# Peptides against a protein of PDB entry 6RO1: the designs that were tried, part 24

Target 1, 216 residues: chain A of PDB entry 6RO1
Amino acid sequence: LGKEIEEYIHKPKYCLPFLQPGRLVKVKNEGDDFGWGVVVNFSKKSNVKPNSGELDPLYVVEVLLRCSKESLKNSATEAAKPAKPDEKGEMQVVPVLVHLLSAISSVRLYIPKDLRPVDNRQSVLKSIQEVQKRFPDGIPLLDPIDDMGIQDQGLKKVIQKVEAFEHRMYSHPLHNDPNLETVYTLCEKKAQIAIDIKSAKRELKKARTVLQMDEL

## One batch from the design tools (peptide; aimed at target 1 P17 Q20)

Design b2_p16_2_s4 (made by RFdiffusion4, then SolubleMPNN; from b2_p16_2, 5 letters changed)
Fold by OpenDDE base, seed 4:
Structure b2_p16_2_s4 (fold): chain B 216 residues (1-216), chain A 16 residues (1-16)
Amino acid sequence: as target 1 above (216 residues)
Amino acid sequence: VEPLKELKEYPPVETD
């Protein structure tokens, strides 16, 4: 379900108005999860589809991302890699295809005008970390309907299903169990539930992908 | 604690 929402929000027709400088965005490229970064700018590139000759414009967003220091040495020839979990990393402006945006936040930061100095880029990381501290349950997302104005009925149905699922999950008697489970046990249960939801969302996506393949 | 540059929650920019 979350991935289905992502398929809508990363479409240029919906997200471009929200890609202002300072917008918090989450970037994921295949197996590489960069986490939260900050939009610097975006550009439209002319692309010719090799098979049809049709002009399919590519949208590239420059995002300030926390990158591995190892990947920066070869940044002219190699794709930037996300910082390792135990690595401090370095903030770099990385050109990203718009479809690699996995989330868009309602939060917009003030960014330095000059991002060439390392200190200016690292100051933005401090700002992201401060936002994360303010939002312990996660950085707030743009609502795809209310904020982004997406009128697609398919998305509305997906959101309704998510809301109904979340409501059922929160209304489940296990949440009302007054047992004084230690804060740790509640955190572990919450983490496990979050994993189970993520897994169920993945299985639903797989099942839908299979169903779509069977309908094709 | 350096003053957090005001996190302006930009409301959805009304696309005029």
Scores: peptide ipSAE 0.019, ipTM 0.555, DockQ to the pose 0.034
OpenDDE base, seeds 1, 2, 3, 5: peptide ipSAE 0.018, 0.008, 0.017, 0.027; ipTM 0.521, 0.467, 0.507, 0.566; seeds 2, 3, 5 fail the geometry check

Design b2_p16_3 (made by RFdiffusion4)
Pose (drawn by RFdiffusion4):
Formats: C-alpha cells, structure tokens, sequence
Structure b2_p16_3 (pose): chain A 194 residues (1-46, 58-67, 79-216), chain P 16 residues (1-16)
C-alpha cells in the first residue's frame, strides 16, 4: 500500500506544482533511503529531475553517523513522500556551514511535529481525483489500526522476531516458486493431444 | 526570510 500511494505521488502531473524551493521531501531508491531532504529547484532531464539536499552517486548516511548534507539531483519518480512544510533555505548554499544549518533547521522541524512531518493530502491538496487512490488510503488507515492493535507492536523484541519471520517468509517464497516451475517441468506436455 | 523559519504552504505553482 505504501508503495502504491508513492506511485500516485510520483506522477509529475500531480507533484511538480508543489516542488517549491524549501519543500521537505523523502526519497527512496531500490531500497535504501536518505531520510528527509529539502528541494532547491527542478528541471527536465534527458523524466524530470529535482535537486535536493539529503543526508549522506553517494549513499545515504548511516544511523550512527551524524551526517553531512549534500545537494544531489534525483529523479522525480524517486520521491516517496511530500510534506506540507516549506522550510527557509539560504540563498548561497555553496558553504558547508549553511548545509549544516539546513540540517539543524530540519532537526527543529521534526521537533515541532513529533507526530511526524505532515504530508500533503493527495486529494484535498494535490488534486488526485482518481478513484483507486481512495480505496488505497482506506486500506492504509485500516491496516495501521490493525498494526498498532497487534500485541507484538509494543514488544521491544518485535524487530528481533520480525527479522526471523522475514527470513522464514523468504525461504517459503522460494519453495513456492521452485515448486511452481517443478510442477511445470515435471509435466508431460503432449498428454492432452494423446 | 530567516533561516530556521518555515511556513506551511499548500499552494501549487503555476507552471507553463
């Protein structure tokens, strides 16, 4: 569901109007993410590209690392979420100190909103009048309700058990696909003709 | 605009 919502938000017809300088954006590509960042501007490529400050062809910052902000161009279809907040940015972003200043400004925004950095309502704000997105958002609120209601959500060992569950779940996926091809490979193909 | 400040803006840009 989360990924399905991103795809609607990826549509440039819907998200480009809200990519004003200073907008907070979350980016993820093929798995790894850079947390949150701030946009500077955007233009076409070659698809669209926006230059965004992120925590870090570079890779994202690790959890233990304090991080160092760097501006990088990214494709628009790599934005996972877009916020309602536009934080102010310096005119000349070339200095390192200003880049750290922006990192500190966002640390203060995250504090002013401990419930989470507010996101744009894709319908009330972004204008996605598509009916499929309605049923998606409904399933999200319902499954989030199921998640926080699960006795394991509060458990500190949840991440320890969730990983063993993830491993055991992947092994099972292999057995399924492996058996699928085996049922095919083991099949005699010309028996119906006979 | 001062660094460290922000706004909550929901207005779209007018694009060409």
Amino acid sequence: LGKEIEEYIHKPKYCLPFLQPGRLVKVKNEGDDFGWGVVVNFSKKSLYVVEVLLRCAAKPAKPDEKGEMQVVPVLVHLLSAISSVRLYIPKDLRPVDNRQSVLKSIQEVQKRFPDGIPLLDPIDDMGIQDQGLKKVIQKVEAFEHRMYSHPLHNDPNLETVYTLCEKKAQIAIDIKSAKRELKKARTVLQMDEL
Amino acid sequence: EKVGEFTIDKKPLKLE

Design b2_p16_3_s1 (made by RFdiffusion4, then SolubleMPNN; from b2_p16_3, 9 letters changed)
Fold by OpenDDE base, seed 1:
Structure b2_p16_3_s1 (fold): chain B 216 residues (1-216), chain A 16 residues (1-16)
Amino acid sequence: as target 1 above (216 residues)
Amino acid sequence: PELGSYEIDTTPLILE
C-alpha cells in the first residue's frame, strides 16, 4: 500500500510544485536508501524517447544527500552510494531523477545559501537530525490528497484501505491488552516450534535414508 | 539560520 502511494506522489505532475529549496524528501534507488535529504533545486531536461521520437521531459532534482565517502572518490563515473549506518558519511548534492523520491515532507528546512563548503553541507545533516528528534513518530509527510491535490480515484481507494486497516489495527482488542507481549511471545514460540518440527522431520527423514543405506 | 530551523509548507509553487 505504501508503494502504491509512492507511485502517485513521485509523478512530476504532482510533486514538482513541492520541490522548493529546503523541502525534505526521501530518496531511494533500488536497494540504496539514502533516507531524508534536502531539495536544493530542480531542472527540466529535454529527452527524446527511444523508438518514438517523442519528447519526454526528464525531471532532475538536486538533493543534498548523505553519501559514503568511498562513493565520492568515483563520483565522475559511479553513482553516489548512501552512507553506511556506522559511517559519518558526507553530505553531497546529488542529481536525482524525480521518480526516485519515495517521500515528500511538509517540512522545509532553512539551508545555507552557499552549499559549496563542506561545513555548510554537514550543518544541514545536523539540521535534519534535529528535525527528526522533534518528530519521534517520523517526519511529517505531505498529504497526497489535501496538500498535493491528487484527484486520482485509484489513490483515494488506496488511502481508504490504509485508513480502514489502521482503524482495525488500533480498534483491535489486543492493542490495549496488557498481555499483548505474552500473545506475541506465544505466537513467536509457536512459529519457532513449527520451524523446529519441520527441521526435525527433515533430519529424521535423512537419518532414515542413511539407515536404509546401511541395511543394504 | 539556527540548527534545525524549519517551516511547515504545504503550498505548491505555480510552475510556469
Scores: peptide ipSAE 0.547, ipTM 0.914, DockQ to the pose 0.653
OpenDDE base, seeds 2, 3, 4, 5: peptide ipSAE 0.537, 0.535, 0.533, 0.537; ipTM 0.912, 0.912, 0.915, 0.913

Design b2_p16_3_s2 (made by RFdiffusion4, then SolubleMPNN; from b2_p16_3, 7 letters changed)
Fold by OpenDDE base, seed 5:
Structure b2_p16_3_s2 (fold): chain B 216 residues (1-216), chain A 16 residues (1-16)
Amino acid sequence: as target 1 above (216 residues)
Amino acid sequence: GKLGEYEIDRTPLVLE
């Protein structure tokens, strides 16, 4: 169900207004989970679909992400990789296709104006970590309906299912909910769809020296 | 800004 929500929130028509500098976003690309990053900027790039000749605008968001130092060595040819759990990593501004955003926070950080210095970028990581400490239950998300104004009935149905599931989860022992497995399966399927979308965006980004995360 | 300074912002930008 979380991933079904992701399919709505990462649509440019919904998320672009909320991609202000400093906005916390989660970035996932295929099997690569970057976790929380910070929006630096976004741009609309013209793209011509090779098969239809139709102009399909690509929305690229520059996100400050914690990247593996190993991936930075080949940054000209290879997609950035998330820092390993045991790695400090390095904060890098990574161009990300908007559909690779898995979550959008209500939190906006104050970020340095100049992100060229490594120390300034690393200070943002410290800021993210500090925010995470303030939200032990997780960084707060934008509400897709109340904040983002998504009126899609499909989303409303998803939310209703989530709410019903949560209600059952808290009202009854988890082991007694026969729909629990279905919810997990739906969450996994949505995760895969998000990966697929990221993959499609990665291919498009590779064509543009933009790191697209293959989450197909 | 100071480390960990943030705001809660639920407002959309008006995209021109």
Scores: peptide ipSAE 0.516, ipTM 0.892, DockQ to the pose 0.725
OpenDDE base, seeds 1, 2, 3, 4: peptide ipSAE 0.512, 0.505, 0.500, 0.516; ipTM 0.891, 0.889, 0.890, 0.891

Design b2_p16_3_s3 (made by RFdiffusion4, then SolubleMPNN; from b2_p16_3, 9 letters changed)
Fold by OpenDDE base, seed 4:
Structure b2_p16_3_s3 (fold): chain B 216 residues (1-216), chain A 16 residues (1-16)
Amino acid sequence: as target 1 above (216 residues)
Amino acid sequence: PKLGEYEINTEPLELS
C-alpha cells in the first residue's frame, strides 16, 4: 500500500511543484536507501523515445544525499551508494531521476547558498539530523491529496483501503485472535526495533559527534 | 541559517 502511494507521488505532474530548494525528500534506488536528502535543484531534460521518436521529458532532481566515501572514489563509473551504518559518509549532490523519490516532506530546510565546500554540505546533514530529532515519529510528509492536489481515483481507493485496514486493525478487539496478537506484537516489536535502531543510531551518532568534538 | 532551521511548506510553486 505504501508503494502504491509512492507510485503516484513520484510522478512529475504531481511532485515537480514541490521540488523547491531545501525540500526534504527520500531517495531509493533499487536496494539502496539513501534516506532523507535535500533538494538542491531540478532540471527537465529532453529525451527522445527510441521507438516512437516522441519527446519524453526526463526530470532530474539534484539531491544532496549522504553517500559512502568508497562509492564516491568510483563515482566516475559507478553510481553513488548510501553511506554504511557505521560510516559517517559524505553529503554529495547527486542527480536523481524523479521517479526514485520515495517520499516528499512538508519540511523545507534553509540550506547554504554555496554547496561546493564540504563543510557546507555536511552542515546540511547536521540540519537533517536536528529535524529528525524534532520529529520522533518521523519527518512529516506532504499529503498527496490535500497538499499535492492528486485527484486520481486510484490513489483515493488506495487511501480508503489503508484507512479501512487501519480501522479494522483498531476495531478488532485484539483479545481473541492469537494471530492478530502475534502480528501486532510483531508490528510493535518492529516499531520498537525501529525506535531502538533509531535510538541506537542516535546514540552512536551522539557518541560519534562527541568523539568528533573531542578530536577537534 | 542556524543548524536545523526549517519551515513547513505545503504550497506548490507556480510552474510557469
Scores: peptide ipSAE 0.531, ipTM 0.903, DockQ to the pose 0.581
OpenDDE base, seeds 1, 2, 3, 5: peptide ipSAE 0.529, 0.519, 0.523, 0.523; ipTM 0.905, 0.903, 0.903, 0.904

Design b2_p16_3_s4 (made by RFdiffusion4, then SolubleMPNN; from b2_p16_3, 11 letters changed)
Fold by OpenDDE base, seed 5:
Structure b2_p16_3_s4 (fold): chain B 216 residues (1-216), chain A 16 residues (1-16)
Amino acid sequence: as target 1 above (216 residues)
Amino acid sequence: PVLGSYEINREPLVLP
């Protein structure tokens, strides 16, 4: 269910208005979870599909992310990697395709104007960590309906299923709803379909991003 | 603005 919501919120038509500088966002790239980062800027790159002549605009968001120091050495040739849990890491501005945003927070940080100094970038990590301490149940999300204005009936049905699941999970002891396993299996199967759609879109985009990483 | 300050912002940027 959460992954089905992600497939709506990462659509440029919904999320771009909320990608203001300082916006907290989660970034996930395949198996790499960067966790919470901060939007620095976004750009629309015109990409012409070579086979259709259709303008398929690529939206790139520059996100300040906690990266491994190893990935920084190879940053010219390799995609940034998330810092290991036990690693300090380094905050880096990473160009991220908008479809890699897994969550968008209602929180917007005040960020330094100049993020070139390491200390300024690391100050933002401290700010993220401070926000995380203030929200022990997790950093608050933008509401996809009420805040983001997503009127898609598919999303409304997903949310209604989440709410009905949460209501059943909290109102009945977990042990007595035989539909819980079916709901988990359906959530996993739908999460897998969402991964497969996202992976297919990513493979189609990797073919395009390799062509664009040569232009960066 | 003080480093580490944040706001709750639920409003879209009005793109001009």
Scores: peptide ipSAE 0.410, ipTM 0.860, DockQ to the pose 0.782
OpenDDE base, seeds 1, 2, 3, 4: peptide ipSAE 0.019, 0.408, 0.023, 0.020; ipTM 0.541, 0.861, 0.608, 0.604

Design b2_p16_4 (made by RFdiffusion4)
Pose (drawn by RFdiffusion4):
Structure b2_p16_4 (pose): chain A 194 residues (1-46, 58-67, 79-216), chain P 16 residues (1-16)
Amino acid sequence: LGKEIEEYIHKPKYCLPFLQPGRLVKVKNEGDDFGWGVVVNFSKKSLYVVEVLLRCAAKPAKPDEKGEMQVVPVLVHLLSAISSVRLYIPKDLRPVDNRQSVLKSIQEVQKRFPDGIPLLDPIDDMGIQDQGLKKVIQKVEAFEHRMYSHPLHNDPNLETVYTLCEKKAQIAIDIKSAKRELKKARTVLQMDEL
Amino acid sequence: EEEEEREKLIEEAKKA
């Protein structure tokens, strides 16, 4: 569901109007993410590209690392979420100290909103009048309710058990696909003709 | 100039 919502938000017809300098954006590509960042501007490529400050062809910052902000161009279809907040940015972003100042400014925004950095309502704000997105947002609120209600959500060992469950779940996916091809390979193809 | 370029890109995206 989360990924499905992102695809609607990826549509440039809908998200480009809200990519004003200083907008907070979360980016993820093929798995790894850079947390949150701030946009500077955007233009066409070659698809569209926006230059965004992120925590880090570079890779994202690790959890233990304090991080160092760097501006990088990224494709628009790599934005997972867009916020209602537009934090102020320096005019000349070339200095390192200013880049750190932006990192500190966001640290203060995350404090002003411990419930989470507010996101744009894709309908009330972004204008996605598509009916499919309605049913998606409904399933999200319902499954989030189911998640926080699960006895395991609060359990500190949840991440320890969740990983063993993830491993055991992937092994099972292999067995399924492996059996699928085996039922095919083991099949005699010309028996219906006969 | 930057605002005009952005508006043109948004119009092009809406037309697509």

Design b2_p16_4_s1 (made by RFdiffusion4, then SolubleMPNN; from b2_p16_4, 8 letters changed)
Fold by OpenDDE base, seed 4:
Structure b2_p16_4_s1 (fold): chain B 216 residues (1-216), chain A 16 residues (1-16)
Amino acid sequence: as target 1 above (216 residues)
Amino acid sequence: SMEEKKRELIEEALKE
């Protein structure tokens, strides 16, 4: 459900007005999670679809991201990689396609005018870390309806499902049970047993299908 | 902690 919300938020028609310099954004590229970075600027690039000749504009946002030092050495040929958990990394301005933004924060930071000096870029990392300290439950997100003004009925339905799920989870009688850990472990075991039963049924069905093919 | 595990489960459920 959170992923479904993301599919709305990262659409250019919704997010572009909020990609001002200093906006906190989260960047994810396939398996590479860069975490929180800061928007420096964005640009519209003309793209021509090779098959239709139609102009499909690409939106590129330059985001200051914490990158591994190893990836920076080969930056001309290799895509930037996120810093490892044990690595300090280095803040770099990375061009990112807008659809790779996994989250957009309500928070905007002041950024140095000149980001060419390493110290200026690293100062922004300190600012991000300070924001993270102030928000122990996570950096606040833009509300897709109230802040971003998304009126899509599909998104509203997704949000309603999320809210209903959260309400059900927090209102569950076992939520305050002192034996909640034991109940969770039992539920996990039960879920695993259900998966095992489903797999066994699939194998049985396959075996029956093979037997029927041998009898035909 | 139990709360952290619950949070992880919620986050995983929200990712689906």
Scores: peptide ipSAE 0.000, ipTM 0.274, DockQ to the pose 0.019
OpenDDE base, seeds 1, 2, 3, 5: peptide ipSAE 0.000, 0.000, 0.000, 0.000; ipTM 0.271, 0.299, 0.269, 0.267; seeds 1, 2, 3 fail the geometry check

Design b2_p16_4_s2 (made by RFdiffusion4, then SolubleMPNN; from b2_p16_4, 5 letters changed)
Fold by OpenDDE base, seed 2:
Structure b2_p16_4_s2 (fold): chain B 216 residues (1-216), chain A 16 residues (1-16)
Amino acid sequence: as target 1 above (216 residues)
Amino acid sequence: SEEEEKKKLIEEALKE
């Protein structure tokens, strides 16, 4: 279900409006998880699909990512690798295909205008870490419907399934309460409560994100 | 401006 949502959010038509400088994004490339990085810029590359001869626009996002220092030594020929958990790593601007964005945050950071100095790039890592400390349950995500405005019925169905599943998971422990009305009405009330909790959590996350942005 | 170019790219992507 998370992957299904990802298939929508990484589409250029949905995500590009939210790829402003300073936007937190999560980058994953196959087995390489870079974690959270910060958008610097994006560009359009016209690639001819080898099979169709049609120019499919590929979008590349420059993202500040925590990279292994070892991978940077060979950076002229090899793709950047994520920093190991035990290393400090170095923040580098890495060109990333848009489809490699696994998540987009509602959080947008201020970034230095000049990212050439290492200290300026590392300061962004400190900012990311501060955001992570403020959000122990994870960095808040953009809502694909409410924030990103995705109207696709397929996504709505996926989200409804996720909500229903979450509701069922939360309702199952609560369904052991013998005094609660019919499972359906409780599922609807709990789905509404889960929606309300999700909306309240979203509002709290939005309010907290806005408050935290004012404190950053 | 770079901002105008980005706006154009967004507008193009929204048409797809």
Scores: peptide ipSAE 0.218, ipTM 0.840, DockQ to the pose 0.780
OpenDDE base, seeds 1, 3, 4, 5: peptide ipSAE 0.199, 0.212, 0.200, 0.209; ipTM 0.829, 0.834, 0.831, 0.834

Design b2_p16_4_s3 (made by RFdiffusion4, then SolubleMPNN; from b2_p16_4 with E1K R6K E7K A16E)
Fold by OpenDDE base, seed 2:
Structure b2_p16_4_s3 (fold): chain B 216 residues (1-216), chain A 16 residues (1-16)
Amino acid sequence: as target 1 above (216 residues)
Amino acid sequence: KEEEEKKKLIEEAKKE
């Protein structure tokens, strides 16, 4: 279900308006999880599909990512690799295909204008780490519907299924309780409280995102 | 100029 949501959010149609400089994004390439990085810019490249001759636009986003120092030594020929968990790594500007964005945060950071100096890039890592400390349950995501404005009925159905599944998971331990109606009302209240906690977390997220921008 | 180009790209992507 999370992957199904990802299939919508990584589409240029939906994500490009949110790929402003400083936007936190999560990058994953096959087995390589770079974790959270920061958008620098995006560009459009025309790719000719080899079989159709049609120009399919490829969107590339430049993202500051924590990379392995080992991968950087061979940077002329090989794709950047994510830093190991025990490694400090080095922040590098990596060109990433937009479909490799696994998540988009509501958080937007200030970034140095000149990212050529290593210290300027590493300062962004400190900012990411500070955001992560402030959000122990994970960096807050853009809401696909409320924030990104995705109106696709397929996504709405996926979200409804997630909500229904979450509701069922919360109701399943309670399905053994004969007061199903009170539990459904409590689960609807908990789902409404979870929606209200999600909305209050969204409002706290909006307020905290604004406050974090002022404190960072 | 760069911001205007990005706005154009966003508008183009919305049509796709």
Scores: peptide ipSAE 0.377, ipTM 0.895, DockQ to the pose 0.770
OpenDDE base, seeds 1, 3, 4, 5: peptide ipSAE 0.370, 0.359, 0.376, 0.374; ipTM 0.893, 0.888, 0.893, 0.890

Design b2_p16_4_s4 (made by RFdiffusion4, then SolubleMPNN; from b2_p16_4, 10 letters changed)
Fold by OpenDDE base, seed 4:
Structure b2_p16_4_s4 (fold): chain B 216 residues (1-216), chain A 16 residues (1-16)
Amino acid sequence: as target 1 above (216 residues)
Amino acid sequence: SMKKEKEELIKEAEEE
């Protein structure tokens, strides 16, 4: 459900108006979670789809992200990597495709005009950390309906499902159970068994299809 | 042989 909301908010038609300089955004590229960064600027690039000749514009946002120092040495050939948990890292301006934005904050920071000096970039990290200290429950997100003005009925249905799920979780009699961790572990095991049953059923179906092809 | 192995696999998957 959270991922389904992300699929709406990262669409250029919805998020571009909110990608102003200083906007806090969360960046995730596959397995690489950069966490919270700050928008510097965005650009529209013309892209031509190779098969259709259709103009499919690519949107690139430059984001100040905390990167590992190791990945920066090879920045000409390798993509930037997030700083390790124990690493201080370095703030770098990274070009990010808009669909890699996993979250957009309501918070906007003031950023230095010149981000070439390391100290200016690292000052932005301090500002992000100050915001995180002010919001112990997490940096506030833009509301997709109230702030972003998304009118999509599919999104409204997803939000309603999230709210209904959250209500069921918090109202569940086991929520205050002192054995909640044990029950949760048992539920995870049960969910894994259900996945394994579903995989076994798929393999059986494949085996049946092969047998039917051998009988034909 | 393959029919029996299939029936056993179905039975195992129903007993889990």
Scores: peptide ipSAE 0.014, ipTM 0.429, DockQ to the pose 0.008
OpenDDE base, seeds 1, 2, 3, 5: peptide ipSAE 0.008, 0.000, 0.007, 0.007; ipTM 0.404, 0.249, 0.394, 0.394; seeds 1, 2, 3, 5 fail the geometry check

Design b2_p16_5 (made by RFdiffusion4; failed a check: too like the target's own chain)
Pose (drawn by RFdiffusion4):
Structure b2_p16_5 (pose): chain A 194 residues (1-46, 58-67, 79-216), chain P 16 residues (1-16)
Amino acid sequence: LGKEIEEYIHKPKYCLPFLQPGRLVKVKNEGDDFGWGVVVNFSKKSLYVVEVLLRCAAKPAKPDEKGEMQVVPVLVHLLSAISSVRLYIPKDLRPVDNRQSVLKSIQEVQKRFPDGIPLLDPIDDMGIQDQGLKKVIQKVEAFEHRMYSHPLHNDPNLETVYTLCEKKAQIAIDIKSAKRELKKARTVLQMDEL
Amino acid sequence: PNLETVYTLAEKKAQI
């Protein structure tokens, strides 16, 4: 569901109008993410590209690392979430100290909102009047309710057991696909004709 | 064509 909501938000018809300088954006590509960042401007490419400060062809910053902000161009279809907040940015972003200042400014925004950085309502704000998105948002709130209600959510060992579950779940996916092709390969193809 | 119109309005808003 989360990825499905992103696809609606990726549509440039809907998200481009809200990519004003200083907008907070979360970006993820093929798995790894950079946490949150701030946009500077956007333009066409070659698809659309926006230049965004992120924590880090570079890779994202690791959890233990304090991080160093760097501006990088990214494709618009790599934005996972867009916030209601637009934090002020310096005019000349070339200095390193200013880039660290922005990192500190967002650290203060995350504090002003411990419930999470507010996101744009894709309907009330972004204008996605699509009916499919309605049913998606409904399933999200329902499944989030189911998640926090699960006895394991609070358990500190949840991440330890969740990984063993993830591994065991992938092995099972292989067995399913492997059997699927086996049932096909093992099949005699011309028996119906006969 | 509608996307280009939305892009040009968005570009103007970004400059402001």

Design b2_p16_5_s1 (made by RFdiffusion4, then SolubleMPNN; from b2_p16_5, 9 letters changed)
Fold by OpenDDE base, seed 4:
Structure b2_p16_5_s1 (fold): chain B 216 residues (1-216), chain A 16 residues (1-16)
Amino acid sequence: as target 1 above (216 residues)
Amino acid sequence: SELEKIYEEALKKAKE
């Protein structure tokens, strides 16, 4: 369900107005999770679809991301890689396709005007870490409806389903009396819930694929 | 937004 929301949020028609300098965004590229970074700027690039010749604009956002030091050495020829969990990493401005934004925060940070100095880039990392400390439950997200103004009925239905699911999860008797169940029973139930969530996500993906096929 | 201003002010106070 979270992934379905992401599919709406990362669409240029919805997210571009919110990609101001200083906006906190989360970047994920396939298996590479960069975590939270900060928008520096964005640009529109002309792209021609190879098969149709139609102009399909590509939107590239420059995001200050924590990258591995190894990746930075080859940054001219190789794609940036996220810092390893045990690595401090270095903040680098990385051009990112807009569809790779997995989340957009309501938080905007002040960023230095000149990000060429390493110290200026690293200062932004400190600011991100300060925000994370203030929000132990996670950095606040833009509300896709209330903040981003997305009117898509499909998204509204997804959100309603998420809310209903969360309500059911929190209203489940297991959450009210955790002391009555053995650790094993709790683990099994947690595992089953995880499976059910995964199954529901697969079904939703299938349903979406079918809807896309019907629109084609 | 008003929220952005609140966060910027809060960050400014924390740096102080």
Scores: peptide ipSAE 0.020, ipTM 0.496, DockQ to the pose 0.044
OpenDDE base, seeds 1, 2, 3, 5: peptide ipSAE 0.016, 0.015, 0.016, 0.016; ipTM 0.505, 0.512, 0.495, 0.514; seed 5 fails the geometry check

Design b2_p16_5_s2 (made by RFdiffusion4, then SolubleMPNN; from b2_p16_5, 10 letters changed)
Fold by OpenDDE base, seed 5:
Structure b2_p16_5_s2 (fold): chain B 216 residues (1-216), chain A 16 residues (1-16)
Amino acid sequence: as target 1 above (216 residues)
Amino acid sequence: DELEKIEEEARKKAEE
């Protein structure tokens, strides 16, 4: 169910208005969980006119992420890796495809104007850690309906299911309704498959776009 | 294009 919500919130038409500098976002790329980072900016990568296909245009979000120092030593062609839990890591500006945003926070941080100095980037990590300390139950998320203004009935149905699940879980803490766990697991699997399909379609589109650029 | 409008509005809002 959470992943079904993610499928809506990471759509450019919904999330772009909230990708201001300083916005807290979660970034996940397959097995790599970067956790919470801070938006620096976004840009349109492909000029795919909306009329040319079912696929949303590709947007790249530059996000300050806590990266492993080992991954930074590898050539500019290798993707940054998340810092290990016990590693200090280093804050880097990482270009992230918009669909890799797993969550968007209601929290917007002040960020330094110049992020070239290491100290300025590391100061943002301290700010993230301070926010995390203030929110022990987790950093607050944007409400997809109330904050993001998403009117999609499919999303409303997903949210209603989540709320009903949460209500049932809280009202019957001892009632491991095995059907509810099964439905949740199936919904999570379905959502993961949907994300994977979307990711695969985007990568295919990227590859085609690169090939078309090489043929021109 | 609605998306281009959203992008432009988002950019303007990001500059504020």
Scores: peptide ipSAE 0.267, ipTM 0.853, DockQ to the pose 0.729
OpenDDE base, seeds 1, 2, 3, 4: peptide ipSAE 0.262, 0.270, 0.261, 0.265; ipTM 0.856, 0.860, 0.853, 0.853; seed 2 fails the geometry check

